# Peptides against a protein of PDB entry 3J47: the designs that were tried, part 100

Target 1, 121 residues: chain A of PDB entry 3J47
Amino acid sequence: IRLTNQLKSLKGLQSKLKDVVEYLDKVINKELPINHTILGKLQDVFNLLPNLGTPDDDEIDVENHDRINISNNLQKALTVKTNDELMVIYISNLVRSIIAFDDLIENKIQNKKIQEQRVKD
Target 2, 69 residues: chain B of PDB entry 3J47
Amino acid sequence: YEEKEESNLAATKSMVKIAEQYSKRIEEEKELTEEELKTRYVGRQDPKKHLSETADETLENNIVSVLTA

## One batch from the design tools (peptide; made by RFdiffusion4, then SolubleMPNN)

Design b2_p22_7_s3 (from b2_p22_7, 11 letters changed)
Fold by OpenDDE base, seed 1:
Parts: structure tokens; sequence; C-alpha cells
Structure b2_p22_7_s3 (fold): chain B 121 residues (1-121), chain C 69 residues (1-69), chain A 22 residues (1-22)
């Protein structure tokens, strides 16, 4: 179920990204004006999917350089936040692993002591 | 897509909760380790076993958190 | 970079634990 939902989201994102690319191509060719609503939706998508760094879509518009910079900064901030969260998870897993290994070592030591006692008896 | 969005939102909320619980779990793990260490010196196996079990539970929760992230 | 460093630390810790068990 989770993998299926992820795949569906990815497909939806891919389709939307294709539409955005087509729109951007038309804007570059001066066939259509810049649509602020589309940019807002793209920003929302980026906020929801921090790992989907499509830096390329934001860079092209010369007139919105300030907005592009804001978007890039926001994406960078989200990336940093995601990295921090991943670091916390990783450290937690590492700590758990260390504790588990300590227990295994103690068990091994105990088993060795028991075996030594059995040999003496 | 809507179902996935709802699932992602729920997962995000769960991650925040997990992060809060993680700090508590780390403290619990430390306490268990100290008890295990003390038990090792005293030669009592029961506290060590309990510490080991708690550490395993903490590890399992972290694995689930990683799979959910 | 931070994630990679954490991953490397985990790998090293795992190796050390294996050495102790061994």
Amino acid sequence: as target 1 above (121 residues)
Amino acid sequence: as target 2 above (69 residues)
Amino acid sequence: SGFNELLERQIEASKLLREILS
C-alpha cells in the first residue's frame, strides 16, 4: 500500500512536472505569459516534497529573480531540515545498535563463563 | 493522490511524534545501559536482561521510523 | 555531507562491535 501510494504520487508529480516544462517552454517562446498560480502550485509541491529539488524550473525566469532566490532559499532550508531529521534518526539507530551489541557481548561473556564452570565441574 | 497526501501528512505528524519520543527513548536506553552495567558488576542477570529487551524495543522503533520516513 | 558522516560512523561502530564479538 505505501509503495503503491508513493508510486502514484511519483507518477502524478511526473505528469505535473511535464506540464510545467511544457508551460515554461511556451513562456520562453513568448507564446504565453507567466502564470503566478502555476508557480504557487509548484512552490506548494516543493514544500510537500522537499526531496524533489527541481532547481531547474525556478532558475529560468529573469524577471522573478528575487522570487527564484526565495524559492531556492526555502528549498535549501527544507533540505537542511530534512537532513537534520535524517541525522537524528541515524544517530538513534546507531545508539540502539550499540546497546544491542553491548548486550550481545555480555551474553557471550556469560556463556563463556558458564562453559568454563562446566569444564571445571 | 489524495490518499497518498493524507498518508504523507499522517506520516509527517507521526515523525514529529517519533522525534519527541526518540529523546525519551534515548534516555530510557541510557538508564537501561546503566542498570545493565551495574548488574554486570553485581553479577545479577535480571536487570541486564531487562535493559537488553528495552534496547531491542528502541531499535525496532527506530527501524520502523526509518521505514516510515 | 552530514548524512554521509553519520553513515560512516555507524559502519565503523558496527565493525568495532563485530570485532569485540569475535
Scores: peptide ipSAE 0.448, ipTM 0.833, DockQ to the pose 0.018; fails the geometry check
Fold by OpenDDE base, seed 5:
Parts: C-alpha cells; structure tokens; sequence
Structure b2_p22_7_s3 (fold): chain B 121 residues (1-121), chain C 69 residues (1-69), chain A 22 residues (1-22)
C-alpha cells in the first residue's frame, strides 16, 4: 500500500512536469502566453526541492546525510543514509530470525524428548 | 496523490519512532533468548514459548520498519 | 556493499537455523 502510494505520487509529479514542459514549449514557440499561475506553483515546488540542476558538491547539506533520498546530489548523500538505515533494519531482522529459529530448535528437541518418553512407556 | 503523500509522511514519522524503539527491540530479543535458555534448564515450556512469541513480534516490527523505509 | 554483506549474513544464519531444525 505504501509503495503504491509513493508510486502514485511520483506519477502525479511526472504528469505535472510534463504539462509544464509542454506549456513552456508553447510559450517559447509564441503559441500561448505564459500561464503565470502554473509557473508560480511550479516555482514554489522547485524552491522546496533540492537543487537538481546544478549538482555542485558543495550544496550537499551535511545535515541531510541522515535524511532519506530527496534529490540528485543531495540524493546521493541521502542514498547513503538510506543504505545505512536499511542495513540496520536488515541486521535487526536477521537477529530476530535467529532468535525465532533457536526457539524452533528448542521446541523440536522438546518434542523429540516427549516422543522418546512415550515410546519407553 | 494527496493520500499517498500523507502516507509517506506518516511513514517518515514512523521511521523516526522505529529508530528510537530499535534499541529496545534488540534488548527485548536478547531477553527472550535468555528466557529460552533458562527454560531449557528448568524444563518449563511456558517461558520458552513466551520468549519465542516475543522474538516473533520483534521480527515483525523490523519487517514493518523495512517496508516503511 | 554493506547492505549486501548484511544480506549474506542473514542468509547464512537462516541456513544454519534450518540445519539445526532438521
């Protein structure tokens, strides 16, 4: 469900971007006037997003090393953080799995002992 | 799209909470293992079962955390 | 690389547990 929602959001963004590009092309070709409202909203969105176009290494906010993948260069740093987080989760899962298996083994041993006792009776 | 965005935000918040609880979960897992060991020596099945159940719950929580990440 | 290593360790642990259960 979460993955699906993320995908939907991404698709929505893609569609919007496509519309903007189309609009910009029309403006460049002098076919239509610039829709100021749409452009303004898009600009607001871009201002909230990390700078994608000029991946100057210097804009990698060190603080975002701990944050999830947002965008390009920042996205790289964020990717590292995400990777670390996933590793932690994986290790945790492994530990839980090991514990579960240990319990299963113990249960099996106990069951065998019970069966052996029944045979002796 | 808005619903998805809301879900993503919730997931992010959950991740923060998971990070905080992660250490606790690890400790709980260790405790379960110790209880299992004790149960082996005492021959009491009930404590071992409880430990196993707790371990399973911890595992489930980790899986959810992975899915949220 | 770190994630892959972790994954491999998990798989190995799981295999060992299965062996014990058998």
Amino acid sequence: as target 1 above (121 residues)
Amino acid sequence: as target 2 above (69 residues)
Amino acid sequence: SGFNELLERQIEASKLLREILS
Scores: peptide ipSAE 0.480, ipTM 0.847, DockQ to the pose 0.017; fails the geometry check
Fold by OpenDDE base, seed 4:
Structure b2_p22_7_s3 (fold): chain B 121 residues (1-121), chain C 69 residues (1-69), chain A 22 residues (1-22)
Amino acid sequence: as target 1 above (121 residues)
Amino acid sequence: as target 2 above (69 residues)
Amino acid sequence: SGFNELLERQIEASKLLREILS
């Protein structure tokens, strides 16, 4: 379910990115004004979607962001936020792992001590 | 897509919460480690075990957070 | 890059823990 949702989200993001690109192209061509709503939605999507977009999506996103300063800034901000969150999660996991490892070490040490005591007896 | 979007939104919100929780979890982890240390010094296996378990729980929560993110 | 760094740190920490256990 989660994986499926993630995949769907990615697909959605891809579609959205495509839409954004198309929109941006239209804006560049002065066919349409900058749609702040689209940018906002894109930002929301980016906020929701960790920057783990496909490299292609990321590239597209970066390109889109470059094209639309506001969008780019927002996307960048979202990306940064996502990265920060991921980093926090990673650090947390690391810390937990370290703690777990520490416990293992302690257990091992205790076991060794017990064995040593048994040998001495 | 909508379900995933909702999930992502929830995840994002969760991530913010996770960040906060992370700070708290870090503190909790430290506390657990201290308990382990105390147990190590006291030679009582139980406190140490408890600390270890707490650390594991913290780790698990982090993992879940990562998975949710 | 940040993630990689974190991962590396975790690995190092794990190694240190293993060393301590040894």
Scores: peptide ipSAE 0.469, ipTM 0.846, DockQ to the pose 0.018; fails the geometry check
Fold by OpenDDE base, seed 2:
Structure b2_p22_7_s3 (fold): chain B 121 residues (1-121), chain C 69 residues (1-69), chain A 22 residues (1-22)
Amino acid sequence: as target 1 above (121 residues)
Amino acid sequence: as target 2 above (69 residues)
Amino acid sequence: SGFNELLERQIEASKLLREILS
């Protein structure tokens, strides 16, 4: 269920990103003004997918307009925040893993002691 | 897509809570390690087992947090 | 960079634990 939901979200994001790219291309060509709704949706996507970073297309647009820079900065900030959160989770998992290994080592030591006692008996 | 979005929102809220509790969980893990050390020193299996279980629970919670993030 | 460093530390810790268990 979770994987399916993630896949669906990814597909949705992909479609949205495609739309954003198309929109950005039109903006670059001065065919359309900057669509704030698309930028907002893109920000939402970045909030959900911290590892994606700013799309390459966003870097190109940042050079042209201050408003685009603000949007990109927000997306970048959200990405950084998400990355930090993931790092914390990773560290926590590592610590838990270490504790689990310590317990395993202790179990092994106990087993060894039991075997030694059996040999002495 | 809507179901996934709802799940992601819930996960995000959970992540915030996890972040707040993260420090506490780290401390709990340390305590479990101390209990393991004590158990190792005393030669009692029960305290060590408890520490291991707590560590496992902490790990599981972190994994769930990652999956929900 | 921070994430990579954390990952490396985790890997090292895991290796040490494996060595102790061997």
Scores: peptide ipSAE 0.457, ipTM 0.839, DockQ to the pose 0.019; fails the geometry check

Design b2_p22_7_s4 (from b2_p22_7, 10 letters changed)
Fold by OpenDDE base, seed 2:
Structure b2_p22_7_s4 (fold): chain B 121 residues (1-121), chain C 69 residues (1-69), chain A 22 residues (1-22)
Amino acid sequence: as target 1 above (121 residues)
Amino acid sequence: as target 2 above (69 residues)
Amino acid sequence: SAFDEMLERQIEASKLLREILK
């Protein structure tokens, strides 16, 4: 279920990104006016989705390069934060697994003792 | 997509809380292990089961946190 | 990556636990 939701979200993001690219291309071609609201929402999406590949720096005019770099740095920082969170979760899961196994081992030992006692009787 | 986005947002907010809760959860897990150790010595099955269940719950919460992360 | 290393450690720990259970 969760993996499926993640895939769906990724597909949604991909579709949205495609739409944004198409929109940006139209703006560059002066076919449509710049919609500031859309740009703001896109910025928010980029802030929320650090893993969205750095927009290819290659096509952005020099003036936007600095802004893109700032955005990339922010995305990178968010990615690092996400990685740290994932590490914490991983460690926690490991610890829980170890505890669960310890309990299972204890249960097995007890069951073995009970069985040995039954054989002696 | 919208449901997942909402879930991700909730998860992100929860992640900040999870960091603090994580430390607490680790401590709770240790306590459960200690109770298991005590139960091993006392030979009472019920405390061990409770410890195991609590450990499982802690693991599940961590898994959910990771999945949300 | 650090994440990959953690994953590997978890897998190893899980294997060890399985061996002990066995």
Scores: peptide ipSAE 0.458, ipTM 0.842, DockQ to the pose 0.019; fails the geometry check
Fold by OpenDDE base, seed 1:
Structure b2_p22_7_s4 (fold): chain B 121 residues (1-121), chain C 69 residues (1-69), chain A 22 residues (1-22)
Amino acid sequence: as target 1 above (121 residues)
Amino acid sequence: as target 2 above (69 residues)
Amino acid sequence: SAFDEMLERQIEASKLLREILK
């Protein structure tokens, strides 16, 4: 459910961004006038979402390396942090799996010993 | 979309908490493994079972963390 | 890529454990 909601939000954002790009292309081609309302809303989105889609990839301040999904440029720096978090989760899952398997092996050994004892009795 | 965003924000906050809990769970898992090893030598099944159950709980929590992430 | 490598390691570990359990 949570992952599905995140995907839905991302898809919605992607669709909106595509619409903005199409609009901007039409404005650049002088097919449509500049819509100030759309630009204002876009600016508001950029203010709420720090460093989203600004072409200056270079000024990605090193500070926000920590968060995964917020902004594309910040997302690159954040992707590193996200990767680290994912690695920790993966290692944890691996450790848990190993422990669970060790217990299963021990249970199997015990069951075999019980069966051998039953045959001897 | 707004409901999903709210859910994602809540999930993100939960992930921070999960990271802290994960460190504790790793230590708990190690303790259980030691108890299981001791139980294997003593031949008592009960401590081993408890260790196995704790390991399973730790795995489940990790899976939930992965799904939340 | 690092995440994918970790996933592959987990899969391999799981396979080894299954073989030990057989």
Scores: peptide ipSAE 0.464, ipTM 0.839, DockQ to the pose 0.018; fails the geometry check
Fold by OpenDDE base, seed 4:
Structure b2_p22_7_s4 (fold): chain B 121 residues (1-121), chain C 69 residues (1-69), chain A 22 residues (1-22)
Amino acid sequence: as target 1 above (121 residues)
Amino acid sequence: as target 2 above (69 residues)
Amino acid sequence: SAFDEMLERQIEASKLLREILK
C-alpha cells in the first residue's frame, strides 16, 4: 500500500511535471498565461514529495521560460518547506533519542549503585 | 495516484501539524525530562522509568512521523 | 543533503550517548 502510494505519487508527479512542462511551453509560446493553479498543484505535490523536484530539473525548467521560473520558485519554496518539516522531525527524533539515552544512563547509574550496595553488604 | 496524492496531502498537512506538534512534543519531552529529573531526586525508579518510556514513545512517534513524511 | 547531515548528527549523538552509558 505505502509503496504503491509512493509509486502513484511519483507517477502523479511525473504527470504533473509533464503537464507543467507542457503548460510552460504554451506560456513560452504565448498561447496561455501562467496557470497559477498548476503551479499551486505543483507546489502541493512538492510539499507532499519534497524530493519530487530535482534541482537539475528546476534549472532546466528555469532556463526554458520565465514562467517556468515561477514554477521552479514555487517548487523551491515547497522544497524549503519540506526541508523545514524534515528538520523539525529530525530535531524531534534527536530530542527523543537524547531523552532515551538519558534514561539509559540513569538506569545504568542505578544498576551500579545497586551493585555497590551489594558489595558493601 | 489520487490516493497517494491524498496521502501526500495528508502527510503535508500532517507535517504542518507535525511542526506544531513538534513544538508541543518538544515541550512535552522537556516535561518528561523534568519528571525524570524529579524521579532522580526522589530516588524512585518508577517515575524515571515512566519518563524513559514516555521519551521512547515520543521518539517512536517522531520516527513514525518521519516515515510518514 | 541537510537532512542527511541531520541524520548523521543524530547517529553521532546516539553513539556518544552509548559511549557515556558504557
Scores: peptide ipSAE 0.474, ipTM 0.843, DockQ to the pose 0.019; fails the geometry check
Fold by OpenDDE base, seed 5:
Structure b2_p22_7_s4 (fold): chain B 121 residues (1-121), chain C 69 residues (1-69), chain A 22 residues (1-22)
Amino acid sequence: as target 1 above (121 residues)
Amino acid sequence: as target 2 above (69 residues)
Amino acid sequence: SAFDEMLERQIEASKLLREILK
């Protein structure tokens, strides 16, 4: 479900970006007049997402290191944070697995003892 | 798209909570291990089973956290 | 990656546990 939602969001973003590119191309080619309203909205989007359009800008807002992947450059720093979080989750899973196995081993030993007792009876 | 965004936001908030819960889960896992050890010595199956179940729950929660990350 | 390495370790641990359970 979450991955599907993320994919849907990415697809939506991709579609929007495509529309923006198409619009900008038409404006550059003088096929359409500059629509100030559209440009204003785009500027607002860029102001809200300053690093989304510039993948090469190394300006990782250090303050957002603790926040989830909102922007691509932020995504690099966020990738590091995400990696750390994934590591923690991995370690936790490993620990849980070890405990589960220990319990399984103990259960098996107990079952074996019960079987041995039954054979003696 | 909006539903996905909402889900992602919820997941992000959940991740913060998960980090806190993770620390608690680690402690719970340790407690289960101790109970299992005690149960092994006492020869009582019930406490060991409970420890195993708690460990499984902790594992499941971690898996869910990974899936939501 | 560090994450991949951790995943591999988990898989190995799981395999060992499975062997012990057999």
Scores: peptide ipSAE 0.466, ipTM 0.840, DockQ to the pose 0.018; fails the geometry check

Design b2_p22_8_s1 (from b2_p22_8, 12 letters changed)
Fold by OpenDDE base, seed 5:
Structure b2_p22_8_s1 (fold): chain B 121 residues (1-121), chain C 69 residues (1-69), chain A 22 residues (1-22)
Amino acid sequence: as target 1 above (121 residues)
Amino acid sequence: as target 2 above (69 residues)
Amino acid sequence: DLEKLKQEYTEQLIQFREESLK
C-alpha cells in the first residue's frame, strides 16, 4: 500500500512535469501564449524543490540529510542513509537468525539426550 | 498526490518508530540469549524455549521491518 | 553483498545444526 501510494504520487508528479515541459516547449516555439498561472505554479514548485542544478550549495542542512528522498544530492545522502538503515535491519535479522538457530541446536541436543535416556531405561 | 505525500511523510515517521522498536528488540534478543545461557546451566527446557520463541519473534519483526523499508 | 552475507550465515547455521546432530 505505502509503496504503491508513493509510486502513484511519483507518477502523477512525472505526468504533471511532462505536461509543463510540453507547455513550455509550445511557448518557446510561439505556438501558445505563456500561461502565467501555470508558470507561477511551476515556479513555486521549483522554489520548493531543493536546487537540483547547483551542486555547490553546501547548505545541505545536515538535519535534512537524515530525512526522506526529495532532491538528487539529498537523494544520494538519503540513499546512503537508507542503505545504512537496510544494513542495520539486515544485521539484526542475521543476529535473530543466529539466536533462533542456537535455540534449535539446543533443542536438538536436549531431544538427543532424552532419546538416549529412553534407550537406557 | 497530496494524500500520497502525506502518506509518505507518515511512512517516514513510521520508519523512525520502527528503528526505535528495532533497537528495543535487539536488546530483548540479548536478554533472551542470556536466559538461554542461564538455562544451559540450570538444565531446564522451559526457559530455553521461551528464549527461542522471543528470538523468533524478534527475527520476524526484523523481517517485517526489512520488507516495509 | 548483504544477501550473500545472509546466505553465508544461513549456511553456517545449517552446518552447526548438522554438527550438533552428530
Scores: peptide ipSAE 0.446, ipTM 0.842, DockQ to the pose 0.014; fails the geometry check
Fold by OpenDDE base, seed 2:
Structure b2_p22_8_s1 (fold): chain B 121 residues (1-121), chain C 69 residues (1-69), chain A 22 residues (1-22)
Amino acid sequence: as target 1 above (121 residues)
Amino acid sequence: as target 2 above (69 residues)
Amino acid sequence: DLEKLKQEYTEQLIQFREESLK
């Protein structure tokens, strides 16, 4: 259920990003007027994106290419962080599985001892 | 989509907390393993069962954390 | 680095199982 919901959200985000790119391309080509409401919603979406380091307010003037690179670097950093979190979860699951296995081994040893005692009686 | 986004946001906040709790859970799991080892030496079923239950709980929490992540 | 950490963890698990069998 949760993974399915995450996949659905990612697909929805991907579709929305595609629509935004198509819209931005049409605006760049002057085929459509700039819709301020769409831009505002996009800004809200970008603000709701985990703060890929707010560039400090001051350097407004650095070219659009650097902003795309910063966004990509932030996305990459988030991907690395997500991978690290997944690794921690994997290790934790492995540790739990080992503990469960140790309990099974001990239960098996106890059952064997009980059987050996029953054969001696 | 919005419901899933809200769920993912809640999950992400939970994951940050899980990362901190994960170190603690690993330590708790190690303690349970030591208790199981001690229980093997003492021959008491109850400490071993408790260790297994705590290990299972730690695994479940980790699985929930991974699923939340 | 992640793969190495996973291998180290797996080795620790194997050692733990071996100690649990003794």
Scores: peptide ipSAE 0.429, ipTM 0.848, DockQ to the pose 0.018; fails the geometry check
Fold by OpenDDE base, seed 4:
Structure b2_p22_8_s1 (fold): chain B 121 residues (1-121), chain C 69 residues (1-69), chain A 22 residues (1-22)
Amino acid sequence: as target 1 above (121 residues)
Amino acid sequence: as target 2 above (69 residues)
Amino acid sequence: DLEKLKQEYTEQLIQFREESLK
């Protein structure tokens, strides 16, 4: 289920990315004016889709490199934010694991004490 | 696709909420650890058990957050 | 072997608790 949902999201993102590329190509070719609303929605999609793989750097002309660098900087910022969130989750899991281990140790100590008391009785 | 986009938007909003909840859960975990320490000194199982349970709940919530991230 | 590993883990946890209390 989760993997299937991720795959579906990835396919949806790919389709949307294709639509964006087609739109951007039309804007570059001066066939359409820059629609700020579409660009904003694209930014929202990029913000929602942090794992949109860096489009393969190979074919992107130098002028797109600055926009891709801005997108990469935003993606880096989003990646940093995601990394921070993941780090917090990781730390929390570690803390919980430590507490669980502490409880396990205490339970073991208590069990040992109970056994020692039973031997004395 | 739209349902998944809505689900992802909800998940993103949930992640922000999870970050806030995570801070609260860390505090709850600390409280449980203190109760466990007190229970070790008093030799009473009950406070220690409660601390352990709260720590486990905090861990589970973090795991769910990681799994949803 | 498993019981020994569990004992070592328990000892490490005890040490971690002691360090956390300092």
Scores: peptide ipSAE 0.376, ipTM 0.833, DockQ to the pose 0.012; fails the geometry check
Fold by OpenDDE base, seed 1:
Structure b2_p22_8_s1 (fold): chain B 121 residues (1-121), chain C 69 residues (1-69), chain A 22 residues (1-22)
Amino acid sequence: as target 1 above (121 residues)
Amino acid sequence: as target 2 above (69 residues)
Amino acid sequence: DLEKLKQEYTEQLIQFREESLK
């Protein structure tokens, strides 16, 4: 179930990316006006999917550099948020491992004490 | 697609809630460690078992969170 | 890097157990 949902999401994302590329190409060619609502939704999708590979489009003209910087800053902020979440999960796992280890040590100490008592009886 | 987006949004909200619960679990873990320290001093085995069980539950919840992330 | 940190932490826990048994 989970893997199937992930595959379906990836397939949907791929289709949407293709539609976005086609839309962007039409906008670049001035065939369609820039729809701000579509761009906003696309930005939201990109924000939700931080690891969608930067399309290797080499020649993005210098004028888009500021928008790319804003997108990069937002992507950076989302990456930072994701990193913070991953860090919290990592620290949590470490803390749990420490507690489990402490319990194991204490159990071992108790077992040793029980064995020493049995040898004395 | 919308159902999956809703599921992902719910999962993200759940992760935020998990982060808050995680902060609380860290405090609970600290309390358990204090009880374990007290158990070392008092020599009573019973509080130690409860601490271990709570730590294991906390670990399991983090593993599930990692698997859902 | 995270995996390495986890491994180092695990090694420290093992050493702590060994010291607690001496």
Scores: peptide ipSAE 0.407, ipTM 0.833, DockQ to the pose 0.015; fails the geometry check

Design b2_p22_8_s2 (from b2_p22_8, 11 letters changed)
Fold by OpenDDE base, seed 5:
Structure b2_p22_8_s2 (fold): chain B 121 residues (1-121), chain C 69 residues (1-69), chain A 22 residues (1-22)
Amino acid sequence: as target 1 above (121 residues)
Amino acid sequence: as target 2 above (69 residues)
Amino acid sequence: DLDKLKKEYTEKLIQLREESLK
């Protein structure tokens, strides 16, 4: 039962990571708009995952407890790594959005200068 | 136990290196944005466009690097 | 926290552009 649940959780994490990568690729290719809220929710899910693996296992034998703690520590480490990666991705998307905004403001200023020049002519 | 700890330490070191590379790329992007601002004062449109394109390329490379890490 | 940082950064960029127009 526990190994099956761990495998299911790992598969869920792998699927979610794949979905995030696919989403990021679509954002890079301008196929989808950047949704920062999705990334934030993904981070929250990852932060909650370590807690999902611990609630029911108070009764497992001492030898299993050490292996369980190791597995939970590995899962926690993988979760932290994944959260850090998601954070970097989020920051990268934010920076890209800022650059795009800067270009928009510049274009607006140029358009205003062109209009002012036309009024002087 | 020890092999797992070593693997986690190696993964953590790799992540720190990726974060440093990301920080450097963000700084390069900021420099491009500052140069665009300077170019706005000079009134030359062509340099600004080139800086914007270079900033976009830097961001794309960052995203690809994060996706492949 | 990240959204707040993004907003603050965006506001700073807007201010820099406004200063560049004066």
Scores: peptide ipSAE 0.424, ipTM 0.829, DockQ to the pose 0.018; fails the geometry check
Fold by OpenDDE base, seed 3:
Structure b2_p22_8_s2 (fold): chain B 121 residues (1-121), chain C 69 residues (1-69), chain A 22 residues (1-22)
Amino acid sequence: as target 1 above (121 residues)
Amino acid sequence: as target 2 above (69 residues)
Amino acid sequence: DLDKLKKEYTEKLIQLREESLK
C-alpha cells in the first residue's frame, strides 16, 4: 500500500513536470500566452527545490536533505544515507535471525535431552 | 496524490524514528539475550521463550522498517 | 557504532551457545 501510494505520487509529479515543460516550450515558441498563475506556482516549487546547479555551496542545510531527494546531487547524498540506513536494517535483521537461530538450537538441545531422559525411564 | 504524499511523509518520519528505535531495538535484543542467559541458568523454559519472542518481535520491526525504507 | 553493536551481539550469541553446551 505505502509503496503503491509513493509510486502514484511520483507518477503524478512526473506527469505534472512533463506538462509544465511542454507548456514552457509552447510559451518559448510563442504558441501560447504565459499563464502567470501556473508560472508563479512553478517558481514556488523551484524555490523549494535545492539548487541543482551549484554543487560547491557548503550551506546544504541537513534538514532539507530528506525533503529534496528530487535533486540529483542531493539525491546522491541521500542515496548514500539511504544505503547506510538499509545497511543498518540489514545488520539488525541479521542479528535478530542469529538470536532466533540460537533459540532454535537450544530448543533442539532441550528436546534431545528430554528424549534421552524418556529412554532412560 | 496528497494521501500518498502524506504517507511518504509519515514513512520518512518513521525512518527517523526507526533510527532511534534501532538503537532501542538493539538494546531490547541485548536484554533478551541476557534473559535467555538467565533462563539457561535457571533451567526455566518460559523466560527463554519470552526472550525468543521478543527477539522475533525485534526482527519483525526491522523487516517492517526495511519495507518502509 | 554499528560494527561495535554487531560485535557485542555476536559475542553474546557465542556465550549463549557455550551455555547451551553445558
Scores: peptide ipSAE 0.446, ipTM 0.838, DockQ to the pose 0.016; fails the geometry check
Fold by OpenDDE base, seed 4:
Structure b2_p22_8_s2 (fold): chain B 121 residues (1-121), chain C 69 residues (1-69), chain A 22 residues (1-22)
Amino acid sequence: as target 1 above (121 residues)
Amino acid sequence: as target 2 above (69 residues)
Amino acid sequence: DLDKLKKEYTEKLIQLREESLK
């Protein structure tokens, strides 16, 4: 279960990274304005991803450091998209919870009205 | 590398589709809440119950989407 | 931040329902 969830999260991250890349390409092409808020949230998600790649201090060629930094930045961007998807899911769950709460309040009001009517009869 | 890029592109397209489905589910949830509001005014429990059920279904779909993501 | 926003939204919904009862 935990490993499957991690694999799923990694796949979601990968997909989100692709979406971020596509978004960045559109921004580079001036097709879309830069949304700073989305970019900031994306960065926060990336910062919350454990830096898996502290490679040990061995002679990692400068090219690998740049690729790892690009991969970490890209992984950070993917994490942001995954966070955006997770945020959408969270918002949806919140909305659903609010609707359920609204129904509960309405049921309580109806029960109160029924009780008031019974006291009048 | 190219196969991985293509797989990532396909996964991204799937995520966009999931986001669209999620947006549609949010709209269905809003419609259910509006029916509950209308039912509150009319004093008819049935339309309100239907709205609540649709909202619950939308929430369930969202939870399943989160669990699947 | 998202949890706070959700909480605020839930509180607003509760208030709206209370106002509708009045």
Scores: peptide ipSAE 0.420, ipTM 0.831, DockQ to the pose 0.018; fails the geometry check
Fold by OpenDDE base, seed 1:
Structure b2_p22_8_s2 (fold): chain B 121 residues (1-121), chain C 69 residues (1-69), chain A 22 residues (1-22)
Amino acid sequence: as target 1 above (121 residues)
Amino acid sequence: as target 2 above (69 residues)
Amino acid sequence: DLDKLKKEYTEKLIQLREESLK
């Protein structure tokens, strides 16, 4: 179920990204005006999926207009924040794993002591 | 798509709550480590077991959080 | 701040492991 949902999400994102690229190409060609709703939805997607923004997309848009830079900076800041949150989660998982490992070591030491005591009796 | 967007919105709201609980879980994990240390010095198995159980619960909660994020 | 927190947690984990080996 979870993997299927992730795959569905990824497929949806890929389709949306393709639509955005196609839209951006039309805007670059002056065939269509900039749709603020698409940009807003893209921002929402980036806010929800901060790690999916490849750093490469940020480099290309830095040269164009101040307002896009503010939006990109906000998206970048949100991406950094989410990366920090993910990092905290990762560290917490690591800490739990180490505690569990320490408990395992202690259990092994106790078992060894019990075995040594049984041999002396 | 719409159902997924709604699910993502709910997950994002849950993530804020998880972030608040995260600090508490870290403190609980620390307490467990201290109890384990005390149990190791005293040779009492019971406090150490309790520490291990709470650490496991903390780990499970983080895994669920990662899975929900 | 996050990196510092990570370091502190990692150090605590290492210390716990070393104690577990004694």
Scores: peptide ipSAE 0.407, ipTM 0.828, DockQ to the pose 0.019; fails the geometry check

